# Peptides against a protein of PDB entry 4LZF: the designs that were tried, part 70

Target 1, 155 residues: chain A of PDB entry 4LZF
Amino acid sequence: GGRLVVFPNGTRKELSADGQTVKVMFFNGDVKHTMPDQRVIYYYAEAQTTHITYPDGMEVLQFPNNQTEKHFPDGRKEITFPDQTVKTLHPDGREESVLTDGTIIQLNPDGSKVIQFNTGQREIHTADFKRREYPDGTVKTVYSDGRQETQYPTG

## One batch from the design tools (peptide; made by RFdiffusion4, then SolubleMPNN)

Design b2_p12_8_s2 (from b2_p12_8 with N3D R7A T12V)
Fold by OpenDDE base, seed 1:
Structure b2_p12_8_s2 (fold): chain B 155 residues (1-155), chain A 12 residues (1-12)
Amino acid sequence: as target 1 above (155 residues)
Amino acid sequence: AADLPAAPEEPV
């Protein structure tokens, strides 16, 4: 049979009959589950946050506002915001956000920014210019010196 | 990311 240990501080430890599952209910309301697959599920009662750690080094955070964060062993992070925007943080410093409308925003380590709009328009930001590309092939560039250039599609 | 509180020490 399983075992229940009750400590003087109010913490409780429940062990499965096979010893493969351990549940600790801390005196502060936190709960820690150690699973047979070596996954550890920690629930922070005050923060209402769940933290899952995997033996490969992956971590998953679940916040009460429906935000979810995945921390990959390679250092990549994936954040799903309450609005369902997904932001990926890469180890090289690149950031990508996918909006619910299909817009993709890329922030590059060099400070450049690329926005791929769901309309097929693209906007490129660099230190030297801001450029808007239109589906018809028109390209508008505003340079940092205030000069503006429009390139029209060749028919 | 929200800061997570420190987990209590698990009793031995």
Scores: peptide ipSAE 0.079, ipTM 0.777, DockQ to the pose 0.799
Fold by OpenDDE base, seed 5:
Structure b2_p12_8_s2 (fold): chain B 155 residues (1-155), chain A 12 residues (1-12)
Amino acid sequence: as target 1 above (155 residues)
Amino acid sequence: AADLPAAPEEPV
């Protein structure tokens, strides 16, 4: 059978009969669950947050507001917001947000911004210009000096 | 990201 150890401080440790599952119920209400696959599920009672750590160094955070964060071993982070927007933070400082409507927003380390609209239009923001690309091949550029250029599709 | 509280020390 399993074992239950009750410590003087009120912490409880439950061991499965096979010894592969360990559940620690801390005196503060936190719960640490070590699984047979070596993942550790930690529940923070006060924050109502679940933190899962994997043997490969992956981490998953689940917040009470339904936000989920994945921390990859390469340093990448993926945040799923309550609205189901997914934001990826790359180690190089690049950020990408995928909206529920299919819009993709990219922030680059150089400060440039790219928006891929669900309409197929693309907008590029740099220090020097703002550019709109249309599905028909039309490109409109507004330069920082106020000059505007329209390039029409060749056909 | 909300700061995660420090986990209590696991009793030995």
Scores: peptide ipSAE 0.073, ipTM 0.774, DockQ to the pose 0.795
Fold by OpenDDE base, seed 2:
Structure b2_p12_8_s2 (fold): chain B 155 residues (1-155), chain A 12 residues (1-12)
Amino acid sequence: as target 1 above (155 residues)
Amino acid sequence: AADLPAAPEEPV
């Protein structure tokens, strides 16, 4: 059978019969589960936050506001915000946000920005220009000097 | 992300 150890400080440790699962219920209300797959699930009672660590170095954070963060071993982070926007932070410094309407916002390490609208329009921001690409092939560019150019689709 | 509190020491 399983074992329950009760410590003088009020912490409790439950061991499964197979020894593969350990549950620690800390005196402060925190809970730590060590699972057979070597993942560790820690619940912070005061913060109401769950922290899962995996043996490969992946981490998952679940916050009480429904924000979820995934920290990948490669240094990539994926944040799901309460509004269900998903932001990916890449190790190269690129950031990508996917909005619930399907709009994708990319921030590049060079400071450029690309917005792919759900309408199929694309907007590119650089130091030198702002460009709008339309699904019909029209391209409008506003340069930093104030010049504007429209390229019409070759039909 | 909010800083996670320190986990209590697991008694041995």
Scores: peptide ipSAE 0.075, ipTM 0.775, DockQ to the pose 0.814
Fold by OpenDDE base, seed 4:
Formats: sequence, structure tokens, C-alpha cells
Structure b2_p12_8_s2 (fold): chain B 155 residues (1-155), chain A 12 residues (1-12)
Amino acid sequence: as target 1 above (155 residues)
Amino acid sequence: AADLPAAPEEPV
């Protein structure tokens, strides 16, 4: 059978019969689960935050506002916001946001921005221009000097 | 990202 140990400070430790699951209920209300798959689930009672650590170095944070953060071993972070927008932070400084409408926003390390609209339009922002690419192949560029260029599809 | 509080010491 499983074991329950109650410590003098009020902390409780539950051990599964197989010893593969350990649950510690701390006196402050925090809870730590060590699972058979070696993931550790820590619940911070005051912050109402869950922190999951995996043996591969993956970490998952679950916040009380329904934000979820995934910290990958490669240094990438994936944030799911309460509105279900997913933002990926890459180690190179690139950021990608996927909105619930299917719009993708990319921020590049060079400061350029690319928006892939759900309509199939793409917008590219650089220091020198803003460019809109249309599904028909039309490209409109507004340069920082105020010049505008329209490129028509070849057809 | 929010800073996480320190976990209590796990009893032996």
C-alpha cells in the first residue's frame, strides 16, 4: 500500500505503493508531485501557479490567468496568452506570434517585422520601407522617403 | 514571465 507521512510542521508526504509517485503537500499549501515519468509538478499555492519540470529540461508554467509558458531545452519559449495567442521567443531574438484569427506576426532580430494576415496578404516592415504583398501578386511598397511603388503580377 | 517563489524544503 501507499504511505502517508505527516510531519510535525504540517507537511504531508504521500508515497505510492510502487514508490514511483510522490506527493508532498507543504504546510504553506504548496504541492509537489514527482511522477513516474520523472516530471515534477510544483504548485505554488499563494501564486496559484503550476510549474512542471521534465527530465529533458522542458519546463511548463501555468498561471492563474490561464497563461501558459513552455521553456524548451534549446532556449526557446512558447507563451500561450489568456486570449490563446501563441508567442514563440527564439534564442536568436526572433519572435513569432500566432493570433487566434490565424494572423502570424514575426519580429526579426534585425528589427524587421513580417505580418502574414489570415487573408493571405503579407506585410513587411523594415527601416527603409513598408511592403504589402497581396494574394494576386500585387506588391505595394511605401518607402521611408515617402516614395510609393506598386509592382503588378506578371500575367 | 512571473518570478516564482522559493519552494519550501522537502522533508526527508
Scores: peptide ipSAE 0.078, ipTM 0.777, DockQ to the pose 0.821

Design b2_p12_8_s3 (from b2_p12_8, 5 letters changed)
Fold by OpenDDE base, seed 5:
Structure b2_p12_8_s3 (fold): chain B 155 residues (1-155), chain A 12 residues (1-12)
Amino acid sequence: as target 1 above (155 residues)
Amino acid sequence: SADLPPAPEEPV
């Protein structure tokens, strides 16, 4: 069978019979599971947070408010918020948020912003202008100097 | 992201 070790500090270690699963129950209420797939699951009792580490360097954080964070080995981060918005942070500094309504918000490293609305409209923000692109091909630009331009679709 | 306390060291 499995083995239970009880340490003098109150920490307990459970080993499976095959030795492939290890459960450590720390004296502070934290729990560490080492799984056969080499995934390590940390439960922080005070924070009520689960932290999963994978052999490839991937990490997953699960917070008590239902927020989930994935940290990829390439440095990318993916945050799923309680409202199910998904935010991706790229190593190059680009950020992308996908809202539940299908709206996509992109923040570029240069500070520009692109919003793709679920209506098919697109809004581009730069230091020099704010531009709205409409599905019919109309483009409205408001420049930083207050000038406005409308480009109509060629019929 | 929240700072999590380090997990206690596993006894040897």
Scores: peptide ipSAE 0.078, ipTM 0.782, DockQ to the pose 0.708
Fold by OpenDDE base, seed 3:
Structure b2_p12_8_s3 (fold): chain B 155 residues (1-155), chain A 12 residues (1-12)
Amino acid sequence: as target 1 above (155 residues)
Amino acid sequence: SADLPPAPEEPV
């Protein structure tokens, strides 16, 4: 059978019969589960936040507002916001947001921004211009000096 | 990400 240890401070420790699962219920209301797969699930009672650590170094944070953060061993972070937008932060400083409508927003380390709209239109922002590319091949560019250029599709 | 407090010390 399993064991229950009750400590004088009010902390409780439950051990499975096989010893592979350990549950610690701390006196402050926090809960720590050590699982057979070596993941550790920690619940912070005051913050109502769950923190999962994996043997490979992956971490998952679950916040009470339904935000989820994944921290990958390579330094990448993936944030799922309450609105279900997914933002990926890459180690090189690139950021990508995927909106629920299928729009993709890229922020590049050079300060440029690319928006891929769900309509197939693309918008590119640089220090020198804003450019809109249309599915028909039309390209409109507005330069920082106020000059505008339209390139029409060949046809 | 929110800064989470450290886990309490597990008793021996």
Scores: peptide ipSAE 0.080, ipTM 0.784, DockQ to the pose 0.763
Fold by OpenDDE base, seed 2:
Structure b2_p12_8_s3 (fold): chain B 155 residues (1-155), chain A 12 residues (1-12)
Amino acid sequence: as target 1 above (155 residues)
Amino acid sequence: SADLPPAPEEPV
């Protein structure tokens, strides 16, 4: 069978019969599970936060407000916000947010911004212009100098 | 993300 060790400080350690699962219930209410797959699940009682670490360096954070964060070994970070927006932070500095309505917002390392609207319209923001692309092929550009250009679809 | 508190030392 498994064994339970109770330490003088109130921490408890449960070992499975196979020795593959270890549960530590700390005196402060925190709980640590070491799983057979070598993932470690840590629950912070005061913060009500779960932190999962994987052998490959993957980390998952689950916050009490329903925010979740995934930290990938490649340096990518994925945040699911309480509103279910998913934001990806790429190692190259690019950020992408996918809104619940399907709108995609991309922030590029050069400071440019691209919005792909759920309507099929696309908006590009650069230092030099703001451009709106329409599904019909119309393109409207407002340049930083105040010039405006409309390109009509070739019929 | 919020900073997580330090984990207590696991008893040996």
Scores: peptide ipSAE 0.080, ipTM 0.782, DockQ to the pose 0.808
Fold by OpenDDE base, seed 4:
Structure b2_p12_8_s3 (fold): chain B 155 residues (1-155), chain A 12 residues (1-12)
Amino acid sequence: as target 1 above (155 residues)
Amino acid sequence: SADLPPAPEEPV
């Protein structure tokens, strides 16, 4: 059978019969689960936040506002916002946001921005220009000097 | 990301 240990401070420790699952219910309301797969699930009662740590170094944070953060061992961070936008922060400084409508927004380390619209249009922002690429192959560029260029699809 | 408070020490 499982074991329940109740400590004088009110902390409770529950061990499964196989010893592979440990549940600690701290006196402050925090809960720590150590699972058979060696993941540790910590619930912070005051913050109402769940923190999952994996043996590979992955971490998952679940916030009371329904935001979820994944911290990958490679240093990448993936944030799912309450609106279900998913933002990935790469170690190189690149950021990618996937909106619920399928729009992808990429922020590059050089300061350039790329928007892939759900319509198939693509917009590229640089220090020198804003460029819109259309599904038909038309490309419109507005340069920082005010010049505009339209490139028509090659027939 | 929110800073999480330190977890209480797990009783041994």
Scores: peptide ipSAE 0.078, ipTM 0.781, DockQ to the pose 0.784

Design b2_p12_8_s4 (from b2_p12_8, 7 letters changed)
Fold by OpenDDE base, seed 1:
Structure b2_p12_8_s4 (fold): chain B 155 residues (1-155), chain A 12 residues (1-12)
Amino acid sequence: as target 1 above (155 residues)
Amino acid sequence: EPDLPEEPEIPE
């Protein structure tokens, strides 16, 4: 059978019969589960937050506002906001947001911005220009000096 | 067995 240990401070530790699962119930209401796959699930009772750690170094945070964060071993972070927008932060400083309508917003380390609209239009922002690409192949560029250029699709 | 320490809170 399993084993229950009760500590003087009120913390309780439950061990499975096989010893592969450990559940700690802390006196403050926090709960820690160590699973057979070596993942650790920690619940912070005051914050109502769940923290999952994996043996490969991946971490998952689940907040009471329905935000979820994934911390990858490579330093990448993926944030799912309450509105279901997914933001990825890359180790190189690139950020990508995927909106629920399918719009993708990319922020590059050089300060450039790319928006891929759900309509198939793309907009590129740099220090030197703003460019709009249309599905028909038309490209409109507005340069920082006020010059404008339109490239028409070669039929 | 010694009492288990609490894990530190993770900031939101």
Scores: peptide ipSAE 0.075, ipTM 0.778, DockQ to the pose 0.097
Fold by OpenDDE base, seed 4:
Structure b2_p12_8_s4 (fold): chain B 155 residues (1-155), chain A 12 residues (1-12)
Amino acid sequence: as target 1 above (155 residues)
Amino acid sequence: EPDLPEEPEIPE
């Protein structure tokens, strides 16, 4: 059978019969689960936050506002916001946000921005221009100097 | 990113 150890401070430690699962219920209300797969699930009672650590260095944070963060071993972060927008932070400084409508917003390390709209339109923002690409192949560019260029699809 | 509190020590 499993074992329950109750410490004088009120902390409780529950061990599974096989010893592969350990549950610590801290006196402050925090809970730590060590799982057979060596993931550690920590619940911070005051913050109402769950922190999962994996043996490969993956981390998952679950916040009380329904935000979830994944911290990948490669340094990438994936944030799922309460609105279900998913933002990926890449180690190179690139950021990508996927909106619930399927719009993708990319922020590049050079400061350029690319928006892939759910309509199939793409907009590219650089220091020098804003460019709108349409599904029909039309491309409209507005340069920072106010010049506009329209490239029409070759019919 | 909210700072996570420190994990309490497990009594020995």
Scores: peptide ipSAE 0.091, ipTM 0.757, DockQ to the pose 0.741
Fold by OpenDDE base, seed 2:
Order: C-alpha cells, then sequence, then structure tokens
Structure b2_p12_8_s4 (fold): chain B 155 residues (1-155), chain A 12 residues (1-12)
C-alpha cells in the first residue's frame, strides 16, 4: 500500500505503493505532485495557479483567469489569453499573435509588422511604407513621404 | 509574469 506521512506543521506527504508518485499537501494549501514521468505539478493555493515543470525544461503555467503560458526549453513562450488569442514570443524578439478570427499579427525585431487578415489581405508595415496586398493581386503602398503607389494585377 | 511564491520547505 501507499504511505502517508503527516508532519507536525500539518503538511502531508503521500507516497504511492510503487514510490513513483509523490503528493505533498502543504499546510498553506499548496499541492505538489511528482509524477512517474518526472514532471512536477505545483498548485499555488493563494494564487490559484498551477505550475508544471517537465524534465526537458518545459514549463506550463495555468492562471485563474484561464490564461495559459508555455515556456519552451529554447526560450520561446506561448501565451494563450482568456479570449483564446495565442501569442508566441520568440528568443530573437519576434512576436506572433493569432487571433480567434484567424488573423495573424507578426512583429519583427526590426520593428516591421505583418498582418495576415482572415480575408486573405496582407498588410506590411516598415519604417519606409505601409503596404496592403489584396487577394486579387492589387498592391497599394503608402510611403512615409506621403507618396502612394498602386500595382495592379497583370491581367 | 507574476512572481511565483516560494515552495514551502518540506520537513525531512
Amino acid sequence: as target 1 above (155 residues)
Amino acid sequence: EPDLPEEPEIPE
């Protein structure tokens, strides 16, 4: 059978019969699970936050507002917001947001921005211009000097 | 990121 240890401070430690699962229930209401796959699941009772650590260095945070964060071993972060928007932060400083409507917003380290709309339109923002690409092949560019250019699809 | 609280020490 499993083993239960009760400490004088009120902390409880449950050991599975095989010794592969350990559950610690802290006196403050926090809970720590060590699993057979070496993942550690920590629940912070005051913050109502779950923190999962994996042996490869991956981390998962689950917040009480339904936000979830994944911290990858490569330094990438993926944030799922309560509205189900997914934001990826890359180690190079690139950011990508995927909206629930399928719109993708990319922010590049050079300060350029690309928006891929769910309509198939694309907008590119640089220091020098804003460009809108249309599904029909029309491209409209507004330069920072106020010049405008329209490229029509070759019919 | 909110600072995660420190884990309480498990008495040995």
Scores: peptide ipSAE 0.091, ipTM 0.761, DockQ to the pose 0.762
Fold by OpenDDE base, seed 5:
Structure b2_p12_8_s4 (fold): chain B 155 residues (1-155), chain A 12 residues (1-12)
Amino acid sequence: as target 1 above (155 residues)
Amino acid sequence: EPDLPEEPEIPE
């Protein structure tokens, strides 16, 4: 049979009969589950936040606002916002946001920004210019000095 | 990333 330990502070520890699952119910309402796969599920009662840690170093955070964060062992982070936008933070400092409409926004470590619109248009932002690329091959560039250039597709 | 609370100590 399982084992229940009740501590004087009100914390309870439940051990499964096989000893592979441990559940701790803390006096503050927090709950910690250690699973047979060595995954640890911690629930913070006050914050209403779930924190899952995996043996490979992956972490998953679930917030009460429906935001979910995944922390990968490679240092990448993936944030799913309540609006279902997914933002990926790369270890090199690159950020990518995928909006629900299919728009992709990339922030590069050099400070450049690329927006891939769901229309197939792309906009590139640098320190020196903003460039809009159209599906027909037209490219419009607005330089920081106020110059504008339009390149038409060569037929 | 919100700061997570500290885990309470598990009595031994």
Scores: peptide ipSAE 0.091, ipTM 0.760, DockQ to the pose 0.795

## One batch from the design tools (peptide; made by RFdiffusion4, then SolubleMPNN)

Design b2_p13_3_s1 (from b2_p13_3, 6 letters changed)
Fold by OpenDDE base, seed 5:
Structure b2_p13_3_s1 (fold): chain B 155 residues (1-155), chain A 13 residues (1-13)
Amino acid sequence: as target 1 above (155 residues)
Amino acid sequence: SAPAQPVVIEYPA
């Protein structure tokens, strides 16, 4: 059978019969669960946060506001916000947000920003200009000096 | 005195 160890401080350690599952219930309400697949599920009682660590280096954080963060072994992070917006942070510094309406926002390491609207319009922000690209091929550029340029689609 | 020891409970098979 399994084993339960009760420590003098109130911490409890439960070991499964096969030894593959270990559950530690700390005196402060924290819980550490080591699973057969070697993932560790830690629940922080005070913060009401769940932290899962995987053998490959993957980490998953679940916050009480329903935000979820995935930390990938390659350094990429994926944040699912309570509103279901998904933000990906890449190791190279690039950030991408996918909104629930289909809008995609990209922040590049050079500081430029690209917004792909759900309407098919695209907006590019750089240090030098803001540019709007329309589905019909029209491109409107507003430069930092205030100059504006419109490029019309060629027939 | 000896330090407090944990209590071990063995579950039935």
Scores: peptide ipSAE 0.090, ipTM 0.721, DockQ to the pose 0.920
Fold by OpenDDE base, seed 1:
Parts: sequence; C-alpha cells; structure tokens
Structure b2_p13_3_s1 (fold): chain B 155 residues (1-155), chain A 13 residues (1-13)
Amino acid sequence: as target 1 above (155 residues)
Amino acid sequence: SAPAQPVVIEYPA
C-alpha cells in the first residue's frame, strides 16, 4: 500500500502504492506534488502561487491575481494577464500581444511596431515613418520629415 | 535527547 511519512516539524510525505505519486506537504503550507508523468506541481502557500514543472523543461506559473506565465524550453514566454491579454516574448526579443478584441501588437527587436487592428487596418511604426494600411488597399504613410504619401488601390 | 524520528505509516495494500 501507500505510505505516509510524518516528520517532527510537521511536514508530511505521502507516497502512492505504485510509487508514481509523491505529495509533500511542508510545515509552512507549501505543497510539492510529483505526478506519474513526472510533472511537479509546487504550491507556495504564502504567495498563493502554483508552479508546474514538466520533464521537457516547460514551466507554468499561476499567480493569485489570475496571471499565468508559460516558460518554454526554447526561452519563449507566454503571459496571460488578468485582463486576458496574451503576451508572447520571443528569444530574439520580439514581443506579440493579442488583445481580447483581436488586435495584435508586435514589437520588433529593431524597435519597429506593427498593429493589426480588429477592423482589418494595419499600422506600421518605424524610425522613418508611420504607415497605415486599409482593407480597401489604401496605404497612407507619414514620414519622420513630415512628408506624406497616399497609395491608392489598383483598380 | 535523541533526534525526533519521522513516523512512517504504511497503508494496507
């Protein structure tokens, strides 16, 4: 059968009969749960934070404010904010935010910014210009020197 | 005094 180990400090360790599940309940209220799939679930009682680690190096953090962070083995991070905005941080420095309305904001390592609006409009920000692309094919560009260009759709 | 030892409880299989 299973085993329960009770330590003098109040920490308890539960082992399943098959040895595949281990649950440690620390004296401070923290919990460490090792699952058959080798996933480890940490619960930090004081912080009320859950930290899951996977054998492949994936990590998931769940905070009491409803923020969730996924840390991928390749260095990518995905943050789901309390407002349900999802921000992806790429190893190359690129950042992408997906808003609840479907708007996508991309920050590039070179400092450029691209906004894909839910209306189908797209705005590109660079050091040299701001460009607005419209669904009908119209493109308006405002350059840093104040020059403006409008490109009309073909047809 | 001897250090407090953990108590091991084995569940019946």
Scores: peptide ipSAE 0.088, ipTM 0.727, DockQ to the pose 0.945
Fold by OpenDDE base, seed 2:
Structure b2_p13_3_s1 (fold): chain B 155 residues (1-155), chain A 13 residues (1-13)
Amino acid sequence: as target 1 above (155 residues)
Amino acid sequence: SAPAQPVVIEYPA
């Protein structure tokens, strides 16, 4: 069968019979669970936070406020906020937020911003202009010098 | 004094 080791400080270590699962219950309430697939689940009792590490370098953090963070091996991070907004931080510095209404906000490393509204409108912000694209094909551009331009759909 | 030793419990097979 399995083994239970009880340490003098109150820490307990439980080993499965096959040795593939190890559960350490620390005296402070923290738990470390090593699974057969080699993922390690840390539970920090005081913070009420779960931290899962995978052999491939993937990490998942679950916070008591229902925020979840995924740290991918390639350096990408995905944050699901309590309001269910999902923000992706890319290794190249690009950030993308998907709002619950379907709006997508992209922040580019060069400082430009693109907003894809759930209405089908798209807004592009650059150093030189702000541009609004409408579903009907109309495009309105306001340049940094205050000049405005409207492009109408062909038809 | 000797250090406190852990208690090991073997679960039945």
Scores: peptide ipSAE 0.067, ipTM 0.714, DockQ to the pose 0.925
Fold by OpenDDE base, seed 3:
Structure b2_p13_3_s1 (fold): chain B 155 residues (1-155), chain A 13 residues (1-13)
Amino acid sequence: as target 1 above (155 residues)
Amino acid sequence: SAPAQPVVIEYPA
């Protein structure tokens, strides 16, 4: 059968009969659970945070405010915020946010920004201008010097 | 005195 080890400091260690599951309940309330698939689940009692580590290097953090973070082995991070916005941080410095309404915001390493609105409109921000593209083909550009240009769709 | 040892409980098979 399984085993329970109780240490003098109050820490407890539970071993499954097959030895593949190990649960350590620390005296401070933290819990470490080693699973048969080799994932390790840490629960930090004070922070009320769950941290899962996988053999391939994937890490998942679950915070008490309902935020979830995935840390991929390639350095990419995916954050799901409490409002369900999903932000992806790429190793090259690019950031992408997907809002609940379908709007996509892209921040590029060069500092430019692209917003793809759920309405089909697109806005491009650069050091030199802001440009709005409309579904009908109209394009409005406001340059940093205050000059404005409008390109109308062909009739 | 000897240090306190852990208590080991074996569950039935």
Scores: peptide ipSAE 0.065, ipTM 0.715, DockQ to the pose 0.920

Design b2_p13_3_s2 (from b2_p13_3, 6 letters changed)
Fold by OpenDDE base, seed 1:
Structure b2_p13_3_s2 (fold): chain B 155 residues (1-155), chain A 13 residues (1-13)
Amino acid sequence: as target 1 above (155 residues)
Amino acid sequence: PEPEKPVVIDYPP
């Protein structure tokens, strides 16, 4: 059978009969659950936050405001905001946001920005220009000096 | 003070 350990401070530790599941209920209301798949689930009662750690080094944070963060072993982070926007932070400093309408916003380490609109249009922002690409192949460029160029699709 | 010993309860099989 399982085992229950009761500590004088009110902490309780439950072990499953197979020994693969361990649940610690701390005196402060925190819970630590070690699962058969070796993931560890921490619940912080005061913060109402869940922190899952995986054996490969992945971490998942669940906040009371419905924000979720995934911390990958490679240093990448994926944040799902309460509005369901998903932001990926790469170790090189690149950031990508996927909006609920399908728009993708990329921020590059060099300060350039790329917006892929849900309409199929793309906008590229650099220090030197803003460029708009249209689904028909038209490309409009506005340079920092005020010069404008339009390239039309070759029909 | 020595920490009080935990109470261990083994569940029946």
Scores: peptide ipSAE 0.050, ipTM 0.709, DockQ to the pose 0.783
Fold by OpenDDE base, seed 5:
Structure b2_p13_3_s2 (fold): chain B 155 residues (1-155), chain A 13 residues (1-13)
Amino acid sequence: as target 1 above (155 residues)
Amino acid sequence: PEPEKPVVIDYPP
């Protein structure tokens, strides 16, 4: 059968009969589960946060505000906000946010920003200009010096 | 017992 170990400090350790599942209930209310698939589930009682670690190095954080973070073995992070916006942080420093309306916002390591609007328009922000690309091929550029340029589609 | 891990919550852009 299973085994229950009770420590003098109030911590309890429950072992399954097969030894594949271990549950530790700490005196502070924290809980640690080691599962047969070798994932480890930590519940932090004070923070009300769940932290899952996988054997491949994947980590999942679940916060009490319904935010979820995935930490991939390659160093990529994916954050799902309570509003269901998804932000991906890449190891190279690039960030991508996908909004619920379909807008995609990219922050590049060089400091440039690209917005792909749900309308098909694209906006590029650099230190030198803001450029808007329209589906018809029109491109409008506003430079940092206030100069404006419009490029029309070549018919 | 394992110590509690600090919680870091990022903000939307």
Scores: peptide ipSAE 0.039, ipTM 0.639, DockQ to the pose 0.019
Fold by OpenDDE base, seed 2:
Structure b2_p13_3_s2 (fold): chain B 155 residues (1-155), chain A 13 residues (1-13)
Amino acid sequence: as target 1 above (155 residues)
Amino acid sequence: PEPEKPVVIDYPP
């Protein structure tokens, strides 16, 4: 049989019969589940936020606005925004956003920016130029000095 | 402060 522990402050602790599952219902409305796989699910009642911690160091945060954050053991962070845009922050400082239309926006540690449009066009921003690559192989470059260059596909 | 004394309820198997 399981066990229920009731504390004078109103906190309740439920233990499964095997002792592998623990549910703590705190007096403030917070809930903590310890699972057989050693993951811990904590619900913050005031913030209405769920925080899951895994034994490998993975963490998942679920916010009341439908934002979800994944914190990977390698230091990578993945944010799913309410609009379902997914932003990944890499340990090297690179940031990548995937929009719902399939557009990918990459911010590189060197300050360059790459946009991969859902149309197959690609735009590259550097300190020295802005470059647009077209699906037909045409490449247009506008340099910081105002010079423009167009490379045409070899037909 | 006295430690809070929990009430323990054991459920039958």
Scores: peptide ipSAE 0.049, ipTM 0.720, DockQ to the pose 0.751
Fold by OpenDDE base, seed 3:
Structure b2_p13_3_s2 (fold): chain B 155 residues (1-155), chain A 13 residues (1-13)
Amino acid sequence: as target 1 above (155 residues)
Amino acid sequence: PEPEKPVVIDYPP
């Protein structure tokens, strides 16, 4: 059978019969599970947050507001917001957000921004201009000096 | 640190 260890401070430790599963219930309400696959599931009682650590260095955070964060071993982070927007943070500083409507927003380390709309339109933001590309091939550019250009598709 | 002298309860097989 399993084993229960009760400490004088109120902490309890449950051991499975095979010793592969360990559950520690801390006196403060925190709970730590060590699983047979060596993942560790830690529940922070005060924050109501679950933190899972994997043997490969992957980490998953689950917040009470329904936000989830994945921290990859390569330094990439993937955040699923409560509204189900998914934001990827790359180690090079590039950020990509995928909205629920399929719109993709890319923020580049140089400060430029690219929006790929679900309508097929694309908008490019740089220090010098904003450019809108339309599915028909029309391109409208507004420069920082206020100059505007429209390029029409060659029929 | 876990204190010494815990109460240990072994569950039956």
Scores: peptide ipSAE 0.059, ipTM 0.745, DockQ to the pose 0.562

